# Ledger of designs, part 9: peptides against a protein of PDB entry 2AUS

Target 1, 323 residues: chain A of PDB entry 2AUS
Amino acid sequence: ADIKREVIVKDDKAETNPKWGFPPDKRPIELHIQYGVINLDKPPGPTSHEVVAWIKRILNLEKAGHGGTLDPKVSGVLPVALERATRVVQALLPAGKEYVALMHLHGDVPEDKIRAVMKEFEGEIIQRPPLRSAVKRRLRTRKVYYIEILEIDGRDVLFRVGVEAGTYIRSLIHHIGLALGVGAHMAELRRTRSGPFKEDETLVTLHDLVDYYHFWKEDGIEEYIRKAIQPMEKAVEHLPKIWIKDSAVAAVAHGANLTVPGIVKLNAGIKKGDLVAIMTLKDELVALGKAMMSTQEMIERSKGIAVDVEKVFMPRDWYPKLW

## One batch from the design tools (peptide; made by RFdiffusion4, then SolubleMPNN)

Design b1_p8_7_s2 (from b1_p8_7, 6 letters changed)
Fold by OpenDDE base, seed 3:
Order: sequence, then C-alpha cells, then structure tokens
Structure b1_p8_7_s2 (fold): chain B 323 residues (1-323), chain A 8 residues (1-8)
Amino acid sequence: as target 1 above (323 residues)
Amino acid sequence: MKLFEHTF
C-alpha cells in the first residue's frame, strides 16, 4: 500500500466539468454511506461475517462485505465495504497485511538466537494452507516483507510482521518455533493493517457506529458518521490508477472496456494482467479492471483496449453519454 | 502481556 507511483500525463489539456459526478469529499451523507468503507476495529470473539451482519443492522443496510477474513479470536483492522461499494473488497484481498503477534515458545531460548532466527524468516517462505481452509492444500510461497521484534519477555515474543496476502501467521510462528528447536504457538494476533487501512484516526468500533448513527438519526448531527465512513476510493489507494476523460466515463460506467484514447493520465509501472482502478479527473472510482497493456504501451499506442473492465462502481447517470 | 497494551 505504501508504493508511491509516478503519474504520467498523456493529455495535459483535459478538463472536467465540476457539475458532473460526486467527488468523494462532496457526497451527501446518504450517498457517502452507499459508497463507503468502514475501517472496523473487529473485536475478538465474533466471526468476520457476524460483524458485517451487525454493521448492516446498525446502519440499516441491504449489503456489505469485508476486505479479508479475520479468524474469530483475531482482532483489529477489518475493512467493511457498504452497499454499492461492497465489491470494492476485491481490491483489498491481494493487498499486503500487517499483524502484531504474541508468540509463546515451548522452551528457553537466548534472546540473540530468537532475534537471529526470526530475521531469517524475512523474504520468501513456503507454507501449507490449514486443514480448515477452502483452499487446496498445495505448498505455496509467500513473502514476509519485514519482522520487527517489539518485546521479548522470557518465552513470550511480541512482534510486528508485514506479509503478502494469505500468509498464515500461525504457520509462520510454528516454523519459527521449529527453527529455534523448542517449538512455538500463536498466543494472540491482531491485524494492524489491510492495504491502505491502518490503526489510525479512521479506525472505529461497533459501539462508535451505534452512537454515530444515533447522533445522525435522532440529533441531526452527521459529522461523526461521515468521519467514521471512508469513501470507497480509499480501498483502491494501493492500486495503480488510470484517469479518464469525462467523455469516456459514462461508457465505462455502462461496462465498456477502456480504450487508449480515453486515458488522460496513468501510473507508471502498470504491467499487462495487473488489477487497475479507473478514475475520473475528480478522483472518483469508475471501475476496476485488468490491464491489457503496460503503461508504456498505453502511452505509445493511439488505439486498442487498455483495460478489460471487470467491475463497475459508478452509476450510469453521474456523467452524460457523450457518444 | 495483553496485545492491547502495546498497540495504543
């Protein structure tokens, strides 16, 4: 999520009509909720599906979905996309995750050896999915981006870990325990990041959502519920972006593929096959799709399909049909 | 140790 991407401008004369669309910062409260994502602090105990069902009841919603399952006992960052934004969670599934974990060692190990061995688990690791996973039990490689030891108290090791999506921290701790020669298990786990969502001022509890919805409905105070819900565009911050002409927006909103002439600006480093966000010049999410060209091909070519549009988010009426 | 005391 922290990857800064250069923006290459292809059409420096492209203007946008301020009367078209609904920029993320200018949405009426009801529309903000319909295109919202909650940075939920999931409590330990309930399943990720139970907390989504509670949010739907609290906020009187028909649809919601989460950006990647947390086990019942695991707390922390669970992005929950609302209503028309529900399918934006597909952008969060492949995103990196951070956790704080408490590892309990089954024997005494010198602190220098703990630090040395845990550092060797940075990089590529081989994991087998747990028996309870719907995923076929094939060995798979996963990247550990970093391990930061926060505290060592005898046999208890508190550490921060950044990982590729679908890395099993329980399996990592088991392998660390084997490498230490004493064995280990995961005592506690909290997710501190899920792509662009972190433990920051946007993190809210289920209790906060009850109170903030009450302040809006009974007292007419929308400020709290507005701050508690992030725009759906937050859920795609980590993706490479392509910004399009106002004249291309309605076609893409109808499910047409993005063609090269519709591009105004784009991120550097897009590869064929990448998941990309198609944006308006007002930073509104139009659609997600698969890049059919590299950034270089999108610059050099005058025609062709740049993005195969997989999922539209923008309503068909926010921009006029200019074809 | 509670994990909650180290994440605030």
Scores: peptide ipSAE 0.009, ipTM 0.540, DockQ to the pose 0.037
Fold by OpenDDE base, seed 4:
Parts: C-alpha cells; structure tokens; sequence
Structure b1_p8_7_s2 (fold): chain B 323 residues (1-323), chain A 8 residues (1-8)
C-alpha cells in the first residue's frame, strides 16, 4: 500500500467540469454513506460477519461487506464498505496487512536470540492455510515485509508485523517458537492496518457509529457520521490508477471498457493483468478493472482496450454522455 | 502484558 507510483500525464490540456460528478469531499451525507467505507475497530469476540450485520442495523443499510476477515478473537482495523461501495472490498482483500501481536514463549530465551531469530522470519515464508480457511490447504509462500519488536518482557514478545495478504500470524508465531526451541503461541492479535486503512483518526468503534448515527438522525448533526465514514476512494488508494477524460466517464460508468484515447494520466508500473482503479480528474472512483496493457503500451498506443472493466461503482448519470 | 496497554 505504501508503493509511491509516479503519475504520467498523457493529456496536459484535459480539463474537468466542476458541475459534473460528486468528488469524495463534496458528497451530500446520504450519498457519502452510499459510497462509504468505515475503518472499523472490530472488537474481540464477534465474527467479522456479525459486526457487518450490526453496522447494517445501526446505519439502516441494505448491504455492506468487509475488506478481509478478522478471526473472532482478533481486534482492530476492519474496513467495512457500505451500500454501493460494498464491492470495493475486492481491492482490499489482496492488500498488505499489519498486525501487532503478543507472542508468549513456552520457555526462557535470551533477548538477543529472540531478536536474531525473529529477524530471520522477514522475507519469504512457507505456510499452510489453517483448517478453518476456505483456501485449499496447500503449502504457499507468503512475504513478511517487516518485523518490529516493540517490547520483550520475559516470555512475552510484543511485535509489529507487516505481511502479504493471507499470512497467518498464528502460524508465524508457532514457527518462531519452534525456531527458538521452546515453542510459542499467539496470546493476542490486533490488526493495525489493512491496505490504506490504519489506526488513525478515521478508526471508529461500533459505539461511535451508534452515537454518530443518533446525532445525525435526531439532532441533525451530520459532522460525526460524515467523518466516521471514509469515501470509497480510500479503499483504492493502494491500487494503480488511471485518470480519464470527462467524455469517457459515462461510457465506463455504463460498463464500457476503457480505451486508450480516454486516458488523461496514469500511474507508472501498471502491468497487463493488474487490478487498476479508473478515476475521474476529480479523484472519483468510476470502476475497477483489469489492465489489458502496460503503462508503456497505454502511453505509446493511440487506440485499443486499456482496461477491461470488471466492476462499475459510479452511477451512470453523474457525468453526461459525450459519445 | 496486554496489547491494549501498549498499542495506543
């Protein structure tokens, strides 16, 4: 998610009409909710599905979805996409995750040895999915991006870990414990990051959502519920982006594939097959799609399908048909 | 040690 991507401009003269669309910062509160994502602090105890069901009840919503399951006992960052944004979670499922974990060692180990061995678990690790996962139980490689030991108190090791999606921290801790020779288990786990969603000022509890919804509905105060809900565009911050002409927006919003002439600017480093976000010049999410060209091909070619549009988010009427 | 005492 922290990969800075250069922006390559193809059309430096492309303008956008300020009267068209609804930029993320200019949505009426009802529309903001319809295209919203909550950075939920999931409590320990409930399943991610139970929490999504509660959010739907609290906010009187027809649909919602989460950006990647947290186990019942795991707390912290659970992105919950609302209503028309619900399917944006597909962008978050493959996104990197960060956790803070408490590992309990089953024996005494010198701190220097703990630090040395845990450092060896940075990089590529081999894991088998747990029995409760919907994933086929084959061995698979996963990347540990970093391990940061926060505290060592005897047999208790508090650490931050950045990982590839679908890395099992419980399994990591088990293997660390084996490598230390004493064994270990996961005492506590909190997810501190899910792609672009972090433990920041946007993190809200279920209690906050109850109160903020009440302040809006009973007192007419929309400020709190507005701040508690992030625009759906937040959920695609980590994706490579392609920004399109105003004249191309309505076609893409109707489910047409993005063609090369519609591109104004794009991120560097897009490969064929990448999931990309198609954006307006006002940073509104039009659609998600599969890149059919590299960044270089999208620059050099005058025609062709640049993106196979998989999921439209933008309504068909936010931009006029200019084709 | 509890995570909640060290994560904020």
Amino acid sequence: as target 1 above (323 residues)
Amino acid sequence: MKLFEHTF
Scores: peptide ipSAE 0.010, ipTM 0.550, DockQ to the pose 0.036
Fold by OpenDDE base, seed 5:
Structure b1_p8_7_s2 (fold): chain B 323 residues (1-323), chain A 8 residues (1-8)
Amino acid sequence: as target 1 above (323 residues)
Amino acid sequence: MKLFEHTF
């Protein structure tokens, strides 16, 4: 999510009509909820699916989905996409994750050796998915982005770890314990980040959601529930973006592929096959799609399909048909 | 050491 992407402007004269659309900061509360994502602090105990079912009951919602499973005993950052935003989780599933983990060693190891061996697990690691995973049990490479040891207390090692999606921290700790020669297990685990969602002022509990919904429905105070729900655009912050002309928005909202003439600006470094977010000039998410061109091809070409549109989010009526 | 004592 921290990848700074340059913005290349293709049309510096492109303007947007302020009367069209609903920018993320200007949605009525009901519409904000319909296009919302909760940064949930998942408690330990319940499954991610049970927690999603509770959120649906608390907020009186028909649909919701989570941005990546946490095990029952694991707490922390669980993005929950609401209603019309539910399918934005497809952007969050492949996003990097951060955890704080407590590793318990099964023998005494000098601190210098712990630090040295844990540093060797930064980079590419080979993992086998656990028996209870819906993923085929093939060996696969995963990237560990960083390991930061927070504290060492005898046999207990508290550490922060940034990882590629679908890295198993329990398996990482098992392999660290083998490399140390004493063995180890995961005592505790919290997820501190899921793509653009982290432990910040946007993190809310199930209790907060009960209270904030009550303040809105019984007292008419929408401020708390509005702050507790992030706009769905938060869930695509980590994706490469393509910003389009107002004249192209309604076509894409109807499921038309994005063509090169519709592009106003785009991120650098888009490759063919990348998942991209199609945005309005007011930073509204129109759709997710697959890049059919690189950034360079989208700049150099005057025509062709730039993005194969896979999932529309924007309603068809927010922008006028200009065709 | 408990992880939850460091995260609240």
Scores: peptide ipSAE 0.009, ipTM 0.539, DockQ to the pose 0.038
Fold by OpenDDE base, seed 2:
Structure b1_p8_7_s2 (fold): chain B 323 residues (1-323), chain A 8 residues (1-8)
Amino acid sequence: as target 1 above (323 residues)
Amino acid sequence: MKLFEHTF
């Protein structure tokens, strides 16, 4: 999510009509909820699916989905996409994760040796998924981006870890314990980040959602529930973006593939096969799709399919048909 | 040590 991407402008004269669409900051409250994502502080105890079911009951929703499973005992950042935004979770599944973990060692180890061995686990690691995972039990490489030791108290090691999506912290701790020669287990785990969602002023509890929904429905105060729900565009902040002409928006919203003439500006470094967000000039999410061209090919070519559109989010009527 | 005793 911290990847700064340059923006390359192809059409510096492209304008947008202020009467078309619903920019993320200007949605009526009902529409904001329909296109919303909650940065939930998941409590320890319930499954991620039970928590999603509770959010649906609290907010009177038909659909919701989470941006990546937390185990029952694991707390912290769980992005929950609402209603028409539910499928935006596909953008969050591959996103990097951060955790704070408490590791308990099964024997005494000098602190200098703990620090040295844990540093060796930065980079590429080989993992086997746990028996209880929905993922096929094939050996896979995963990247550990960083390990930061926060505290060492005898056999207890508190650390922050940034990881590639689908890295199992329990398995990492098990392998660290083996490398230390004493063994170890995961005592506690909290997820502090899931892509663009982190522990910040947007983090809300299930209790906050109950209260904020009550203030809206009973007192007519929408401010709290509006603040507790992020626009779905937050869930694609970490993706490479392609911004399109107003004349291309309705076609893409109908499920047409994006062609090169529709592009106004785009991020640098897009490769063939990348997941990309198709945006309006008002930063509204139109669709997610697979890049069929690199950034360079999208600049140099005058025609062709730039993006294979996989999932439309924008309604078909927010922009006029200009074809 | 408990993770919840540290305000992150």
Scores: peptide ipSAE 0.010, ipTM 0.545, DockQ to the pose 0.036

Design b1_p8_7_s3 (from b1_p8_7, 4 letters changed)
Fold by OpenDDE base, seed 5:
Structure b1_p8_7_s3 (fold): chain B 323 residues (1-323), chain A 8 residues (1-8)
Amino acid sequence: as target 1 above (323 residues)
Amino acid sequence: MVLREHSF
C-alpha cells in the first residue's frame, strides 16, 4: 500500500482558487462526517455487517460500508466509509492487508524448520477459497508480501503477514502445517492493516464512537468525533492519483470523463485499466475512474479521454462551472 | 500468547 509514486508535473503554473471546494482539513463537522471513513477496531464476536449497522445507529447515519470483511471471530482494522463516502470502499477492497496470526501446530517441530518453511511461503501461493466465501471456488494464485515470525512458544507460532487482498490466512496456516508435516490450525487472527488504514492513533472502538458522539451532541465538543473520522481521501492514498485544473473539477463532478488538457500533475506508473483517484490541487477526491491511458500517454498526448469516470464523490457545487 | 499484546 505504501508504494511511493513519483509525481510528474505537466503544468507548473496551475493555481487553485482558495475560495473553491472543501479541503479535507477544512470541512465543517457535519460535512466531515458525510465524507468520512472510520478506522474501526472491530471486536471479536459480531460480523462486519452488524458492526456497520451499529455505527449507523450510534452516529445517526443513513448509509455506511466496510473496506473488506472480517470474520466474526477476527478483530482489528475495519475501515468503515460513511454516507457520501460509502462507495470509496471499492478502493479498499483490492488493497493489501496485514494480519497478526497465532498458528497452533499439531506436533513438535524444531524452530529452525518452522522458520525455514514459513520463509518459503513468501511470494506466490495457490489457494482455494473456503466454502463459506461468496467467491467462485477456483484455485487462484495470491501474493504473500512478507512473513515475520514474532514469537515461537513450543507449538504456538505468532507471526505478522502481509498479503494480497482475498488471501485466506486460515488456508495459509493449514498449508504451512502440511509443509511442516504435523498439521496446523489458526488459533487467533487480528487484522493490523487494510491498505492505508493501520493500527495507529486513528484506530477507534465502538465505545469511543458512542462517547465521542455524545460529547459532540450533548456538550458541543466536536474535537473527539472529528479525530475519530478520517477524510475519505485517506481511503485513496494507496491509489495512483491524477490532479486536475480547477476548470475541470465541476465537469468531472457532473460525471464527465477526464480529458488530457485537464491534467496538472499525475503519478508515474499508471497503466491502462488501473483504478485511479482524480484529485483537485487541494487534495480533494473528485472521483474514482479507470485509466484509459498510461502515464506516458497522458504526458505525450494533447487530447483524448485520460480517465473513464466510474464514481463521483465531490458535490457538483463545490467548484464553479467554467464551460 | 495474547494476540492483543503484540498487535497494538
Scores: peptide ipSAE 0.018, ipTM 0.637, DockQ to the pose 0.037
Fold by OpenDDE base, seed 4:
Structure b1_p8_7_s3 (fold): chain B 323 residues (1-323), chain A 8 residues (1-8)
Amino acid sequence: as target 1 above (323 residues)
Amino acid sequence: MVLREHSF
């Protein structure tokens, strides 16, 4: 998610009409909610589905979805996409995750050995999905991007870990414990990051949402609920982006595939088959789609389908039909 | 040691 992507400009003269669309920061509160994502601090205890159901009740919503299941006992960052943004969670499911974990060792191990062995678990690890996972239980590699030991207190090891999506921290801790020779278990787990969503000023509780909704509905104060909900565009920050001409927006919003002439600028390093976000020049999410060309092909070609549009988010009427 | 006592 932290890969800085260069922006390649194809059309440096492309302008955008300020009267068209609704930029993320210019949405009326109702529209902001319709295209919102909550960075929820999921409490320990409830399932991610129960929490989504509660948010729907609190905010009087028809639809919501979460950006990747947290186990009942696991707290922390759960992105919850609202209403028309609900399907943006597809961008978050494959995103990298960070956790802080408390590992309890089943025996005494010298700190230097703990540090040395845990460092060996950075990189590629082999995991089998747990029985509770709907994922086919075959061995697979996963990347551990980093392990940062925060504290060692006897048999308790607090550590931060950045991982590829679908890395099981419980299984990682079990394997660390085996490598240490004493065994270990996961005592506590918190997710501190899910792609672009992290523990920051945007993190809100279920209680905050109750209060902020009340302040809006009863007191007319929208500022709190507005801040508690991120624009759906936040949920695609980690994706490679393609920015399109105003004249192409309505076509893509109707479900037309993005063709090369519609591209104004794009991220470097797009490969054929990548999930990409199609953006307006005002950084509004139009659609998600599958790249049918590389960045290089999108630069060099004058025509052809650049993106197979899989999911439209933008309403059809935000931009005029200019065709 | 509890995760809640660590200011992240």
Scores: peptide ipSAE 0.018, ipTM 0.609, DockQ to the pose 0.036
Fold by OpenDDE base, seed 3:
Parts: structure tokens; sequence; C-alpha cells
Structure b1_p8_7_s3 (fold): chain B 323 residues (1-323), chain A 8 residues (1-8)
């Protein structure tokens, strides 16, 4: 999520009408909620589904979805996309995750050996998904981006770990314990990041949401609930972006594929098959889609389908039909 | 050690 992507400008003369659309910062509160994502601090105990159901009840919502399951005992960053934004969670599924984990060793191991062995787990690891996962139980590789040991207290090892999506920290700890020769288990786990969502000022509890919704409905104070909800565009910050002409927005909002002439600017390093965010020149999310071309092909070609549009978010009426 | 105390 922290990889800065270069922006290549294809049309430097492209302007946007300030009267069209609703930029993320200019949405009325009801519209902001309809296109919102909560950076929830999930408590330990409830399932991610129970927490989503509670948010729906608290905020009087018809639909919501989460950006990747946390086990009942796991706390921390759970992005919850609301209403019209519900489907944006698919952008968060492939996003990297960070955790703080407490590993308990089943025997005494010298600290130097703990540090040395844990460092060997940075990079590619082989995992088998747990029985309870909807994922086929095939061996698969996963990336561990980094392991930072925070504290070692005898048999307890507190560490931060950055991982590829769908890396099982429980399995990682089990394998570390095997490599140490004593065995280990996951005592505690907290998710500290899910793509662009982290432990920051945007992190809110279920209690905060109750209070902030009350302040809005009973006291007319929108500020708190507005701050507690991020725009859906936050959930795509980590994706490669393609910015399109105002004349292309309504077509894409109707579910038309993005063609090369509609592109104003784009991120470098898009590959065919990548999930990309189609944005307006006002950084509004129009749609998610699959890149049908590389960045280079989108620059060099004058025509063709650049993005196969999979999920439209923008309403059809925010931009005029210019076709 | 409770992980909530180590969320920096």
Amino acid sequence: as target 1 above (323 residues)
Amino acid sequence: MVLREHSF
C-alpha cells in the first residue's frame, strides 16, 4: 500500500467541470455515508460478520461489507464499507496486511536464535490454508514483507509482521516454532493495517459509532460521524489508478468498458490483469476493473479496451452523458 | 501482555 506510483499524463489539456460529480470532501453527510468506509477497531470476541451487522444496525444501513475477515479473537483494523460503497471491499482483499502478534514458545530458546530464525521467515513462505477457510487447501506461497521483533520476554515473543493478503499468522507462528525446535502457538493477534487503513486518527470503535450517530441524529452535529467515515476512495488508494475524461465518466458509470481515448492520466507499472481504479479528474471512484493493457500499451495505443469494468460505484447521473 | 498496550 505504501508504494508510490508514478503518474503519467497522457492528456495535459484535459479539464474537469467543477459542477459535475461529488468529490470525496464535498459529499453531503447522507451521501458521504452512502459512499463511506469505516476504519473499525474490531473488538476481540465477535466475528467480523457480527460486527458488520452491528454497524448496519447502529447506522441504520441496508448494506455493509468488510475488507477481510478477522477471527473472533483478533482485534484491530477492519475496514467496513457502507451501502453503495459495500463492493469496494474487493479492493482490500488483495491488499497487504500488518499484524502485531504474541507468539508463545513451548520451550526455552536463546534470544539470538529467536531473532535469527524469525528473520529467515522474511520473504516467501509455504502455507497450507486452515480447514475453516473457503480457500482450497493447496500448498501456496505467501510473502512475509517484514518481521520486526518488538519484545522478547522468556518464551513470549511480541512482533510486528507485514504480510501478503491471506497469509495466516497462526500458521507462520507454528512454522517458526517448528524451526526453533520447541514449537509455538499464537497467543494474541491484532491487525494494525489493512492496505491503506491503519491505526491512526481514523480508527473508530463501535462505541464511537453509537455516540457519533447519536450526536448527528439527536443534536444535529455531523462533524463526528463525518470524521468517523472515510470516503470509499480511501479503500482504493493502494490500487493503480486511471483518471478519465469527464466525457468518459457517464459511459463507465453505465458499465461501459474504458477505452484508451478516455484516459487522461494513469499510474506507471499497470500490467494486464491488474485490478485498477477508474477515477475522475476530481479523484472520485467511478469503477473498479481489470486492466486489459499495460501502462505502456495504454500510452502507445490510440484505441482499444483499456479496462474491463467489473464494478461501478458512481451513480449514473453525477456526470452527463456526452455520447 | 495485552496487545492493546502496545498499539503505538
Scores: peptide ipSAE 0.018, ipTM 0.622, DockQ to the pose 0.038
Fold by OpenDDE base, seed 2:
Structure b1_p8_7_s3 (fold): chain B 323 residues (1-323), chain A 8 residues (1-8)
Amino acid sequence: as target 1 above (323 residues)
Amino acid sequence: MVLREHSF
């Protein structure tokens, strides 16, 4: 999510009609909820699926989905995509994660040795998924981006860790314990980040959602529930983006592939096969798709399929058919 | 690049 991507402009004269679409910050409250994502502080105890079922009951929703499972005992950042935005979670599943973990050592180890060994776990690690995971138990490499030791108190080690999606912190701690020669287990775990979602002013509890929904329904106060729900566009901030002409929006919203003439601007460094977000010039999410060209090919070519559209989010009627 | 195969 920290990857700054350059924006390359192909058409500097492209304008957008202010009467078309619904920009993220200008959606009526009902529409904002239909295209919303909650940055939920998941409590310890319930499963991620139970928490999603509670949100659906609290907010009277038909559909919702989460941006990556937290174990029952794990707390913290759980993005929950609502209603028409439910499938935006596919953008969050591959996103990097950050955790704060408490590791308990099964023997005494000098602090200098703890620090030295934990630093050796930065980079690529080999993991096998735990038996309880829905993921096929094959050996796989995962990247540990960073390990920051926050505190060492005897046998207890508090640390921050940034990891590739699907890295198991419990397995990491087990391997650190083996490398220290005494063994270790995960005492506590909190997720502090999931892609663009972090511990900030957008983090809300289940209790906050109950109160904010009541303020809206009973008192007519929309402010709290509006602030508690992020626009679905936040869930794609970390993806490479392609911004399209107003004349291309309705076609893509009907499920047509994006062709090169529809592109106004795009991020640098897109490769063939990348997941990309197709955006309007008002930063509205039209669709997610697979890049069929690199950024360079999308600049140099006059025609061809730029993006294979996999999932449309925008309604078909927000922009007129201009063909 | 120390691929420590910590065998399970």
Scores: peptide ipSAE 0.005, ipTM 0.420, DockQ to the pose 0.012

Design b1_p8_8_s1 (from b1_p8_8, 4 letters changed)
Fold by OpenDDE base, seed 1:
Structure b1_p8_8_s1 (fold): chain B 323 residues (1-323), chain A 8 residues (1-8)
Amino acid sequence: as target 1 above (323 residues)
Amino acid sequence: MTKVPLVL
């Protein structure tokens, strides 16, 4: 994850038992799948829900969910969380997105004017959600983090754009076209990033998943399917983290709120109300929750509820009950 | 420059 957060140590003497839990890199293949996320290259054509249904059929899964809808015609990065990891998609919904878009202009515009006007769309923009979105049609501010023009060929503008979650690139292109005075439309769109998931060596197709599952089931070769599935902990890399004592893990895995004495180390800059990942000292995801304190309050206080636990992922038996 | 939000 590009966000390097400082780690503040609260208990420098805290040790972890190597016999407890299952660190991400030490999960048997069946357990790895149960706690997995696929960085899928979604093809153009199918809906994100149809693609999730195909993955469930290919991999013989009971449950799966995606980290944010791509329209049928849109390709690229679709995180698909598997089985017991299915609800980790909640961490990916608020995450930033990157796209490569092809904008077609409806008239001739000098390149210098295109570059100048597109630079004005970096920062805060006002959007109205389209009629077809299940989102309440209120005007809302969204952040455009960056716009990088890749190519300009006459009326065709290829650009990379980093945006806040739920920014509509089609609406952005329409507004750019209005600002240029000629109008524009979105010709093509690919998602190149969804939070910690990007176009890298972990990106796999539906075809790759068919082949890799076959190699595992028919040939006994687990290597390919193991590499094609990321641990669920990948889906929370962009969140602020709190690492807890082994003695607190089972309580949190039973749905108890995290109290301040259970904290070993934490990221700087946690605010009250932030979504946080509760981790073991072996970097296993225990739960997601809402911070009830800032980082500073979690350091200064000796007691109190640090995190309201909203969603448990870790099985209740990986760590012993020490209460 | 504080960008004036384009209200359509």
Scores: peptide ipSAE 0.000, ipTM 0.413, DockQ to the pose 0.011
Fold by OpenDDE base, seed 2:
Structure b1_p8_8_s1 (fold): chain B 323 residues (1-323), chain A 8 residues (1-8)
Amino acid sequence: as target 1 above (323 residues)
Amino acid sequence: MTKVPLVL
């Protein structure tokens, strides 16, 4: 999520009309909620689906969805996309995750051996999904990006771990325990990151949402609920982006595929088949789509389908039809 | 629905 992508400009003279669209910072509060994502601190106890149902009740919403299931006992970062933004969770499902975990060892192991063995679990691991997962129970590889040991107290090991989406930390701890020869289990788990969402000033509780909704509805104070909800564009910060001409926006908002002449600027390193975010020149999310060309092909070609538009977010009327 | 590409 933290990789700065280079921006390649194709048209340095392309301007945008300030009267068209609704930039993320200029949405009226009702529209901001309709295109919002909450960085929720999920409490331990409830399922991620129960928490989404509570948010829908608290905020009087018809639709919401979460950016990747946390087990009932797991706390921390759960992105919840609201209303018209609900399907932006598709961008968050494949995103990397970070956790802080407490591992309890079933026997005494020297600290030097704990550190040496845990370092061997950085890189590619083989996992079988647990029985309770909706995922097919086939063996699969997953990447462990890093393991940082925070504390070792006898049989208790506190560590930070960065992982590929759908890595099971409980299964990782079980395999570490087997490699140590004593066995281990997951005592505690907190998710500290989900793609662009982390533990920061945007992290809010269910209680915060109750209070902030009350301040808006009863006291007329929108400031708190406005700050508690991130624009849907936050949920695509980690994706490669393609910025389009004002003349292309309405057609993409109608579900037309993006053609090469509509591109103003784009990120480097897009490959054919990548999930990309189509943006306006005001950094508004128009749509998610599948790249049909590489970055290089989108630069060199004068014509052709650049992006197969899979999911539109922007309303059809924010930009004029110019075709 | 067949997606019509934007032809500019």
Scores: peptide ipSAE 0.036, ipTM 0.638, DockQ to the pose 0.012
Fold by OpenDDE base, seed 5:
Structure b1_p8_8_s1 (fold): chain B 323 residues (1-323), chain A 8 residues (1-8)
Amino acid sequence: as target 1 above (323 residues)
Amino acid sequence: MTKVPLVL
């Protein structure tokens, strides 16, 4: 859900020193790669892990991780976090997903009945994870946010579906086929969205990455590889944010919990227990953590732990120690 | 209406 979160200002006089940090748009190319995320168009055939291993070879990287497994036969949006950004994938794993799926029906069904039954699968569904999944095979509820039928051609149904993380589209199609009384299977599947990553101008292939790395290393042209890699801050756009004082940045970068006096501004609607992104006033990601207070408590209180810091991303030396 | 999934 692209819920525009309101920004509540707690300290309207808080300034930031332009000499401190490295804003996402102003990183040298080597630093941009170290804190990068690729919006990869995963080809059909390879596993998500094989694709990550290829990216590491292409870009000469030691570490990378993906924002949520795509099956070998499934193509489309695979966020790949690089080097020091590798652990930002924890923000993407729980994020909503969108797919375009081709469902093949095993019998003839009137179009009006197809449309009516598929509309019934919007909302809460019960699924059992497939035998090949890394997750425990327990019945679990998942949300289908929307189903949009794109095309119906006889027994072939092309549709867009927005789902909660870890919803199995193959299982959804199987249950739709049972509800139609004829049975169905998943013929094709493409992922079109993973949280803030979608099919847009930032989507790149493995071939594009080979060429763009060559242009940088052999021809000295950094423009293409710079555009092909998103800043790690893209991977947290869908999270609630808390912006902190320059005086709090180095403490959080050292692994200190965020206290209420360090907050400059924050998103509305933060609940206790939410995953939140701690940002500088230059929109740099400092850390991910667990909210220990609501937005309202962070506004009303003068002291206390606002965020339990779970993962630091920012280097300790980008901001001075001001404590 | 709570949709009871058909557990076959």
Scores: peptide ipSAE 0.000, ipTM 0.408, DockQ to the pose 0.011
Fold by OpenDDE base, seed 3:
Structure b1_p8_8_s1 (fold): chain B 323 residues (1-323), chain A 8 residues (1-8)
Amino acid sequence: as target 1 above (323 residues)
Amino acid sequence: MTKVPLVL
């Protein structure tokens, strides 16, 4: 998520009408909620589905979805997409995750050996999904991007770990314990990151959401609930982006595929088959889709389908039909 | 139609 992507400009003379659309910072509060994502601090105890059901009750919503399951005992960053934004979670499911974990060793191990062995688990690891996962119990490779040891207190090892989506930290700790020769188990786990969502000033509790909703409904104070809800565009910050002409927005919002002439600017390094975000020139999310061309092909070609549009988010009326 | 230049 922290990789700055180069932006290639295809049309430097492209203009946008300030009267069209609703930029993320200019949405009325009701519209902001309809296109919102909460960076929830999930408490330990409830399931991710129970927490989503509570948010729907607290905020009086019909629909919501989460950006990747946390086990009941696991706390921390759970992105919850609201109402019309609910399906933006598909961008977060494949995103990298970070955790802080407490590993308890079943024997005494010298600190230097702990550090050396844990460093060997950076890179590609082989895992078997646990019995309780909806995923087929086949052996699979996963990436560990980094392991940062925070503290070692005797048999307790506190560490930060960045991982590919669907890496099981409990299984990682079990394998580290086997490699150390003493065995280990996961004592505690907190998710500190899910793609672009992290522990920052946007992280809110269920209690905060109750209070902030009351301040809005009873006292007329919108500020708190507005800050507690991120725009849906936050959930796609880690994706490669394609920015389109105002004249292409309504067509894409009606479910038309993006053609090459509609492109104003795009990120470098898009490959055929990549999930991409189609954006307006005001950084509004129009749709998610599958790239049918590379960045290079989208630059060199004058025509053809650039993106197969899989999911529209933008309403059809935010931009005029210009076709 | 008021348009604004694309800020790149």
Scores: peptide ipSAE 0.005, ipTM 0.355, DockQ to the pose 0.015

